Peptides against a protein of PDB entry 5HOI. Designs and how they scored, part 25

Target 1, 351 residues: chain A of PDB entry 5HOI
Amino acid sequence: FRYMPFSPAGTPFGFTDRRYLTMNEVGYVSTVKNSEQYSITVSFFDVGRFREYHFEDLFGYDLCFLNEKGTLFGQSKTGQIQYRPHDSIHSNWTKIIPLQAGERITSVAATPVRVIVGTSLGYFRSFNQFGVPFAVEKTSPIVALTAQNYRVFSVHYSQFHGLSYSLSELGTSSKRYYKRECPLPMSLPNINSDMKKDANLDYYNFNPMGIKSLFFSSYGDPCIFGSDNTLLLLSKWRSPEESKWLPILDSNMEIWKMSGGKETTDIHVWPLALAYDTLNCILVKGKHIWPEFPLPLPSEMEIRMPVFVKSKLLEENKAILNKKNEIGADTEAEEGEEDKEIQIPVSMAAE

## One batch from the design tools (peptide; made by RFdiffusion4, then SolubleMPNN)

Design b1_p9_7_s3 (from b1_p9_7, 5 letters changed)
Fold by OpenDDE base, seed 5:
Structure b1_p9_7_s3 (fold): chain B 351 residues (1-351), chain A 9 residues (1-9)
Amino acid sequence: as target 1 above (351 residues)
Amino acid sequence: SEIEEKLRS
């Protein structure tokens, strides 16, 4: 296993000179490779609130986190990080994170009040928004980070223990754990099934954990979206004994429903954020499971617990069609069996 | 929604 730099909803270069470093509900950060240099552009969905900006990157930033106040960049090998406020009132700052031999920055996160750096050796480093350090903690190897306000959701990986997660609050004086290295019930990419498509191999080499994104919901609940395209939400995390992961959306099931029950292999959900009861996402069309350029407009997908079984819905619809054919409507409409849209009962959408 | 209530409880 190789620790790779992770950023929320980041995309690989593939065979192109450009990729997204990160994207979320605020916007998207792209980088274009020109020889040994990079050009970074920070773009926003709310063009009335924010101004797009670009800069030359001489360091080759491969880590990024975007928030409403600024963008954090990191270079996984050198340990360089840069914070760039979106406003011109606050100055940019740069810092080098000390790395041991073979250590990599694996993830970075930033809120308006905290900067977090996680490494392949499990160094968890916390800073304020001005780059003033608070603490260094040794944890299990960190593979992903996200943060909201003072809260941090960290994903850890051990070859012996698999995936774990922590949920912590970074106060001014101390770190509080709500969850500390608890098992994370997320499916890892299945190399044997998923790697049958070359595009999936390229993505696996970029992101071996298959974590497309992780974020906090609008209510402050940790969310993770894995390679299985299921959105997991950590419910009741304030009550240690009651806390559970909820599969609140199977995006493959929702695409299947939207396609009238047709198996589609060219539509993919790319997660951005969870706002209330809707997943903000990019609907990706084509060979690659990640968005290309230009970025499509964001779409909303309502959260739905995966209670439906495709096979059962297909059987129920076949039974309804057979009953309609027994009621002797002699209309010889030879509409081929392949084009019959599955009528999903509308009644379950309204409760 | 019943889901929102279950997530807030």
Scores: peptide ipSAE 0.006, ipTM 0.459, DockQ to the pose 0.038
Fold by OpenDDE base, seed 2:
Structure b1_p9_7_s3 (fold): chain B 351 residues (1-351), chain A 9 residues (1-9)
Amino acid sequence: as target 1 above (351 residues)
Amino acid sequence: SEIEEKLRS
């Protein structure tokens, strides 16, 4: 196992000279490799609120976190971080994070009030938005971070214990834990089944945990989207005894429903954010499970608990068709039984 | 839905 730099919804280079460092509801950060340097572009979905900007990256930033006020960059090996406010009124700042031999920055997060750095040795470093340090804590190895306001959702990995998560609040004087290194019930990528396709191997080498993204919902609930394409939401996290992970969307099931029950292998959900009851995502068409260039416009997918089984819906639809044929309803459409659009219950059909 | 249109295109 190797700790890889993680950024929310970041994409690999693949066979190209360009990738997305991160993307979310605010926008997307791309990097293009130009010989020994990189050109970074910070783009936004709300072009009326934000202006796209670019700069030359001589450091090879491989970590990124975008928020409404700025972009945090990190270099996993050197320990360099840079915060770039979107507003030119505020100055950029750069800092070197001290790393031990073999230590890597594995994830970074930034809010308008906090900067967080997590490492492969489990160093959790917190700063304000100006790069003033608050604390250093030793945790289990950090593999992913996201943050909203003062809250941090961290994912940890141990070879012995697997995936765990923490949910903490970074006040001015103290760190509060709501959850501390609790088991994370997320499936890891299955190397043997899923890696028969070269594209899946490339993505696994880029992101061995298969965490496509993690974010806070608009309500401030931690969300994670794994390699199984299931959106998990941490419900009732304020009550430690009542807290549970809810599978609020099986995106593969939703794509299958939207296709009229056709098995599609070329459509993929790429998660951006959860806004209210909708997953903001990129619908990716093609061989790769990640968006390429140009970036498609975001789509909204309504969240739904996975309560249906494909086989049962197929059987029920066949039974309805057989009953219609027995009643002498001239269903003139001799479309082959396998290609017939499945009547999905309206309450479970995509709008 | 906008999603269905994007899946059909």
Scores: peptide ipSAE 0.006, ipTM 0.429, DockQ to the pose 0.267; fails the geometry check
Fold by OpenDDE base, seed 3:
Structure b1_p9_7_s3 (fold): chain B 351 residues (1-351), chain A 9 residues (1-9)
Amino acid sequence: as target 1 above (351 residues)
Amino acid sequence: SEIEEKLRS
């Protein structure tokens, strides 16, 4: 197993000189490789609120986290991090994170009040927004981080125990755990089944955990989107005994529904954020499961528990069609080949 | 919705 640098919704280079370092509801950060240097662009969806900016990256930043106040960059091998406020009022700052031999920064996160660095050895480093350190904690190896305000959602990996997660609050004086290295019921990528397509192998080499993104919902609930394209939300995390992961969206099922029950292999959901009851995402069309350039406009997908079985829906629709054909055998009505739209049962609006 | 209640609880 190799620890790879993870950023939320980051994309591989593939066969191109370009990739997204990260993307979320705020915007997207792209990097272009130019010989030995990189050109980084920080772009925003709300072009009225934010101004796109660009800079030359001489360090080869491979980690990124974007928030409403700034962008955190990191270099996994050297330990360099840079925070760039979007406004010109606050100064950029750079810091080197001390790394042991073979240690890598695996993930970074930033909020308007906190900067977090996680490593392959499980060093959890916390800073304020000005790069002033608070603490260093030793955890299980960190593979992914996200943060909202003072809250941190961390994903850990052990070769013996698989994936675990922590949910913590980074107060001024202390760290509080709501959850500490609890099992994460997310499926890992299946190398044997999923790697039949070269594009999947490229993505697996970039992101061996298959975590496409992780974020906090608008309500402050931890969310994770794995290789199975299921959005998991951590419900009731304030009550440790009641806390559970809810599969709030099977995006493959939703794409199947949107396609009128046609099996599509060229449409992929790329997660950005969960806002209220909608997954903000990029609908990716093509061979690659990740967005290419230019970035498509974000789409919204309503969250729905995966309670329907495709086979039952197909059987019910066949039964309806057969009944129509039995009734239609007595009436010579040339009802034309109306597009066999699968009547998807009216989803019970989640009352 | 029962789902929204389960998410907000």
Scores: peptide ipSAE 0.007, ipTM 0.476, DockQ to the pose 0.037; fails the geometry check
Fold by OpenDDE base, seed 1:
Structure b1_p9_7_s3 (fold): chain B 351 residues (1-351), chain A 9 residues (1-9)
Amino acid sequence: as target 1 above (351 residues)
Amino acid sequence: SEIEEKLRS
C-alpha cells in the first residue's frame, strides 16, 4: 500500500499532459504539465458569479480543494500549501507544513473559515482561512478530507483495521468529535478482479482507496462515493448510537436502468456533490472511469435506495418474453426484436 | 419522500 495524494473527484493524468486536481458543485481545477512547470486553471460552473483564473505552478501541486471563496493547493512531498481566494480583495498566502522523513500530505480541505491538512502519519493540522494555526493532533493515518463550514469529515486507513472515519467540528477554542475513528463500511477496490483492465490499474495506482469523492450534502451530512459506485450518506451523526451509513444511490444500477437494462461498460458516474435529493455528477462516456477534456456538463441523478435486485428483474423479464413467445408461436417471428429494451415496471420507478 | 424522512430522522 502507498499513501497517495487525494483530492475530491481528482483525476489521473493517464496518457495525457493534463488532469483535474479537483472538482465539485462550484467548479473544477485543472493542471497542465509544461516541461518542468504546471499551468493551473480554476474554472467555475456559475460563470456569472465567478471568473475563471489561471497561474503558473512551479511547485507541482498534486492536492487541491475548491470552495465558494477560494482554492487550497498542496504539494504532498514538500509540504507546501497555498490558499488563493477567488476575490482579488484577499491576498494569497503560502505556508510550508513540516513533514517528517517519508511523511506526505495525503489530503487538504478548505472552507471559508478553516484550512485542514492531513498526513500519511496521521498529523491533523488546522488553520483559519488566513493560515494561522489552531492545533496539531495525532490521529490514525489520514487518506481523505472534506470540510463544510466548521465541520470536517476525515477518512483514515490502518493496515490492521482498514478504513475508519471521523466527524469533527473545529470551533474557536476546541475540536469536538461527533465520531472518532469509527469503522467505515466502504468496499475497497478488488485488486484481483478489477485489475484485469489496464485502465483500472492506472486509476488504482492514482487512488488505491477507490474514493472517487467525499463531500457534505446540502443538509450537512457526510457523503462518500467509493469504487463500488455506491453513494453512502452518514445519517443521524448527531446521535452516536443511532448513526448509520445509508446506501442512498447505486449508480451502476441507475446507469443500467438508463440503458434500458443493457450491460454498459463505457458509461460511468463521476460524483461532484449531493444537493437535496439529487447527486450532481459527470456522466463519463468512454474507456476511462474519469472525465477527460473537455469536461462534460454536470448531470443530476435522483437518489434512490437500492431495493431492486438486477438478477430478479432480468429473470422476470425473461419469463415475460418466454410467455410472449409461447403465445406468439402462430405469428411470424420478426427477427428484429432482440434489441427490446427491458421495460422497467412503472411500480419500480415509483418506489 | 420516505428517503427524505429517513435522512432527516
Scores: peptide ipSAE 0.006, ipTM 0.464, DockQ to the pose 0.037

Design b1_p9_7_s4 (from b1_p9_7, 6 letters changed)
Fold by OpenDDE base, seed 5:
Formats: sequence, C-alpha cells, structure tokens
Structure b1_p9_7_s4 (fold): chain B 351 residues (1-351), chain A 9 residues (1-9)
Amino acid sequence: as target 1 above (351 residues)
Amino acid sequence: SDIEKKLRS
C-alpha cells in the first residue's frame, strides 16, 4: 500500500497532460503540465458569482480543496501549501508544513474559517483561513479530509485496522470530537474484479482507497462516495449511540434504471456534492470512470435507498410480460429481446 | 422528502 495525495473528486492525468485537481458544487480546478511547470485554472459553475482565474504553478501542486471563498493547494512531498482567496481583497498566503522523512501530506481541506492538513503519519494540523496555526494532533494515518464551517470529516487508514473516520469541530479554544477513529464501513477497491479494465488500474494507482469524493451535505452530514459507487451518509452523528452510515444512493442501480434495465459499462457517476435530496454529479461517458476535458455540465440524481434487487425487478417484469402474452393472442411481432425497457414501478418515485 | 424527515429524526 502507498499513501497517495487525495483531493475530493480529483482525476488522474492518465495518458494526458491535464487533470482535475478537485471538483465540487462550487467549481473545478484543473492543472496542465508543460515540461516541468504546471498551469492551474480555477473554474466555477456559477460564472455570474465568480471569475475564473489561472496561475503558473512552479511547485507541482497535487492536492487541492475548493470552497466558496478560496482555493487551498498543497504539494504532498515538499509540504508546501498555498491558499488563494477568490476575491482580490484578501491576500494569498504560502506555508511549508514540516514533514518527517517519508511523510506526505495526504489530504487538505479548507472552509472560509479553517484550513486543515492531514498526513500519512497521522499529523492533523489546523489553521485559520489566514494560515495561523491552532494545533497539531497525532492521529491514525489520514487518507482523506473534508470540512464545512468548523466541522471536519477525516478518513484514516491503518494496515492493521482498515478504514476509520473522525468527525470533529474545530472551535477557537479546543477540538471537539463527535466521532473519534470509529470504523468506516466502506468497501475498498477489489483489485481482482475491478482491475480487469486498464482504466480501473490507472485510477487505483492514483487513488488506492477508491474514495471518489467526500463532502458534507447541505444539512451538515458527512458523506462519502467509494469505488462501489454507493453514496454513504452519516446519520444521527450528534447521538453517539444512534449514529449510523446509510447507503442513500446506489448510483450503479440508478444508471441501470435510467438505461431501462440494460447493463451499461460506459456511463459513470462522478460525485460533486449532496444538496438536500439530490446528488450533484458529472455523468461520465466513455472508457474512463472520471471526467475528461471539457467537463460536462453537472447533472442531478435523486437519492434513493437501494431497496430494489435487479434480479427481482427482472423476474417481476418477465412475469408481467408473460401475463400480457397470455391475454394477447395472435400478434407475432418478433421485437428482439434486447430492447425491452424495464418498467420501474412509479410508486416509489413520489414519496 | 420523507428521507429528509427520517434523516433528521
């Protein structure tokens, strides 16, 4: 196992000179390699609220986090971080995070009020939005971070204990834990099944945890989207005894439904954010499970608990078709078996 | 949605 730099919804270079460093509901950050230099562009979905900007990157930033007020960049090997406000009122700042031998920054997060840096040795470093440090804490190795306001969702990995998570609040005087290194019931990428496609190997080498993204919902609930394309939401996290992970969307099931029950291997959900009851995402078409250039427009996908079993829906539709054929005698229309759209019962769309 | 009510409850 190797700790890799993680950014929410970041994409690999693959065989190209360009990739997305991060993307979410605010926008997307791209980098283009030119020899030993990089050009970074910060783009926004709301072009009326924000102005796109670019800059030359001499450091090779491989970590990024975008919020409504600025962009945080990081270099996993050197420990350099940079915060760039979107407005011209606040200045950019740069800092070097001290790293031990072999230590890497694995993830960074930023809100309008906090900057967080996590490392492969489990150093959790917190700052204000101006880069003033609050604390350094030693945790289990950090593999992913996201933050909203004062809250931080951290994912940890141990070779001995697997995945864990923490949910904390970074007040002015102290860090409060709502959850501290609790087991995370997320499936890791299955190398034997998933690596049959070269595109999956490229993505696994970029992101061995298979965490496509993690974010807070619009209600402030931690969300994670793994390699299984299931959106997990942490419910009731304020009550330690009642807190549970809910699989609120199986995106593979939703794509299958949208395709009339056809197994599609060329459509992929790329998660951006959860707004209310809707997953904001990119629908990716093609060989790669990640978006290429240009970025498609975001799509919306309603959250639904995965209650349906594909096999049962196929059996029920076969039973309905057989009943229709028993009632309707003589029309020999050889409509080929391949184009029979599965009628999904409309009843679960309205509640 | 009823899901939102169930998640807030």
Scores: peptide ipSAE 0.000, ipTM 0.441, DockQ to the pose 0.037
Fold by OpenDDE base, seed 3:
Structure b1_p9_7_s4 (fold): chain B 351 residues (1-351), chain A 9 residues (1-9)
Amino acid sequence: as target 1 above (351 residues)
Amino acid sequence: SDIEKKLRS
């Protein structure tokens, strides 16, 4: 096992000179490799609110977090971080995070009020938006971070216990835990089944946890999207005893429904954010499970609990077809069998 | 949450 730098919805280089460092509802950050240098572009979906900007990266930033006020960059090996406000009013700042031998920055997060750095040794470092340090805490090894306002969702990994999560609030005077290193019921990538495709091996080498993204919903609920393409939402996290992970979307099931019940292997959901009751995502078409260049326009997918089983829907549709054929034995309608879209019951569209 | 209400409906 190797700790890899994680950024929300970041993509590998693959066989290309370019990748996305991160993407979310605000925009996308790309990097292009040119010899020993990188050119970074910070792009936005709301082009009326934000202006795209570019800069040369001499450090090889492999960590990124984008928010509405700025972009945080990090270099996993050197410990360098840079915060770049989108506006010209606030200055850029750089810092070097002290790393022990073999320690890596594994994830970074930034809000308009906080900067967070997590490491492979479980150092949790918090700063304000100006890079003033608040605290250093020792946790289990951090593999992913996201933050919204003062809240931090952290994912931890132990070789013995697997994945855990914490939910904390970084006040001015103290850190509050809502959840502290609780088990995370997310499936890890299955190396034996999923690695049959070279593209999956490349992605696994880039992201061995299979966490495509993690974010807070618009309501401030922690969300995570794993290799199983299921969106998990942490419900009732304010009540420690009532808190549960809800599988609010099986994106493979939704793609299957959208395809009229045809098994598609060339459409993939790439998660950006959860806005209200819709997953903002990129619908990726092709061999790779991640978006390539240029970035497709974001799509919205309505959240739905996976209550239905494909096999039952196929059996029900087959039973409906058989009943139509038994009744239709008296009517000469040679309507060709091939293009009958599976009628998804209208009731499944309203729940 | 309001999401849990929608997910139960």
Scores: peptide ipSAE 0.010, ipTM 0.466, DockQ to the pose 0.038
Fold by OpenDDE base, seed 1:
Structure b1_p9_7_s4 (fold): chain B 351 residues (1-351), chain A 9 residues (1-9)
Amino acid sequence: as target 1 above (351 residues)
Amino acid sequence: SDIEKKLRS
């Protein structure tokens, strides 16, 4: 296992000179490699509220976090971070995070009030929006971070215990834990089954945890979207004894339904955010599970608990077809039967 | 398919 730099919904270069450093509901950050330099562009979905901007990156930023007030960049190896407000009124700032030998920044997060840096050795560093440090805490190795306002959702990895998570609030005087290194019931990428496709190996090398994204919902609930394409939401996190992960969307099931029950291998959900009851996402068509260039427009997918089993629906539809064929024995079997869309029950059909 | 409609919109 290698600790890789993680950013929410970040994409690999693949065979191209360009990738997305991060994307969410606010926008998307791209980087283009030009020899030894990089050109970074910060783009927004709300073009009326924000103006796209670009700059030359001499450091090779491989970490990014976008919010409504600015963009945080990080370089995983050197420990350099830069915060760039979207508004020109506020100055950019740069800081070097001290790293030990072999330590990497693994994730960064920024809100309008906090900057957070997590490392492969489990150093959790907190700052205000101006880069003034609050604290350094030693945790289990951090593999992913997201933040909303004063709250931080962190994912940790141990070789012995697998994935864990923390949920904390970074007040002015102290850090409060709602959850501290609790087990995270997310499936890791299956190296043996999934690595049969070269495209999956490239993504695994970029993101070995298979965490496509993590964010807070519009209600302030921690969300994570793994390699299994299931959206998990942490419910009742204010009550330690009642807190649970809810599988609120199986995106593979929703793609299957939207395809009329056809198995599709070229359509993928790329998560951006959860707004109320809808997953904001990019629908990706192609060989790669991640969006390429140009970025498709965001789509909305309604959240639905995965209560249905595909195999049962297929068996029921086959049984209905066989009964129709037994009754219709006198009418010429039109050869076109293989392409009949599976009738998904109206209760399961997305209108 | 509804996916193809959403991918074209």
Scores: peptide ipSAE 0.009, ipTM 0.483, DockQ to the pose 0.300
Fold by OpenDDE base, seed 2:
Structure b1_p9_7_s4 (fold): chain B 351 residues (1-351), chain A 9 residues (1-9)
Amino acid sequence: as target 1 above (351 residues)
Amino acid sequence: SDIEKKLRS
């Protein structure tokens, strides 16, 4: 196992010279290899609010976090981090995070008020938006971070205990835990079944945890989207005893529904954010499960608890068709049974 | 839905 640098919705290079370092509801950060250098572009979905900018990266930033006020970059091996405000009024700052031998920065997060650095040895480092350090804490090895305002959602990995998560608030004087290294009920990528396709192996090598993204919802609930394409939301996290992970969307099931019950292998959901009751995502068409270039326009997918089983819906539709045939209703053309659009209940069909 | 339209395109 290797700790890999994680950024929310980051993509691998694959066979290309370019990748997305991160993407979310604010925008997307791309990097292009230029010999020994990289050219980074920070792009935004709201082009009226933000202006795209680019710069030359001499360090090879492999970590990124985008927020509404700036972009945090990190280099996993050297420990260099850079914060770049989107507004030119505020100066960029650079800092080197001290790393032990073999330690790597595994994830970074930034809010308008906090910068967080997590490492493969479980060092959790917190800073303000100006790079002034608050604290260093030793935790289980950190594999992913996201943050909203003062809150941090961290994912940890132990070879012995698997995945865990923490939810904390970084006040001015102290760190508060709402959850501290609790079990995370997310499935890891299945190397044996899913790795039959080279593209899946390439993605696994880039992201061995299969965490496509993690974010806070618009309501401030921690969300995670794993390799199973299920969106998990941490409900009732303020009440430790009542807190639970909810599978609020099976994106594979939603794609299947939207296709009229056709099995599609070339459409993939790439998560960006959860806004209210909609998953903001990129619908990826093609061999790769991640978006390529140019980036498709974001799509909204309504969240729905997975209630239906495909086989049961197929059986119910067959039974309805058979009943219509028995009643002597003029069934128009015998299109082959396999190609018949499944009548999904309107309340469960995407609008 | 707008998603269905995008999936059919």
Scores: peptide ipSAE 0.009, ipTM 0.463, DockQ to the pose 0.270; fails the geometry check

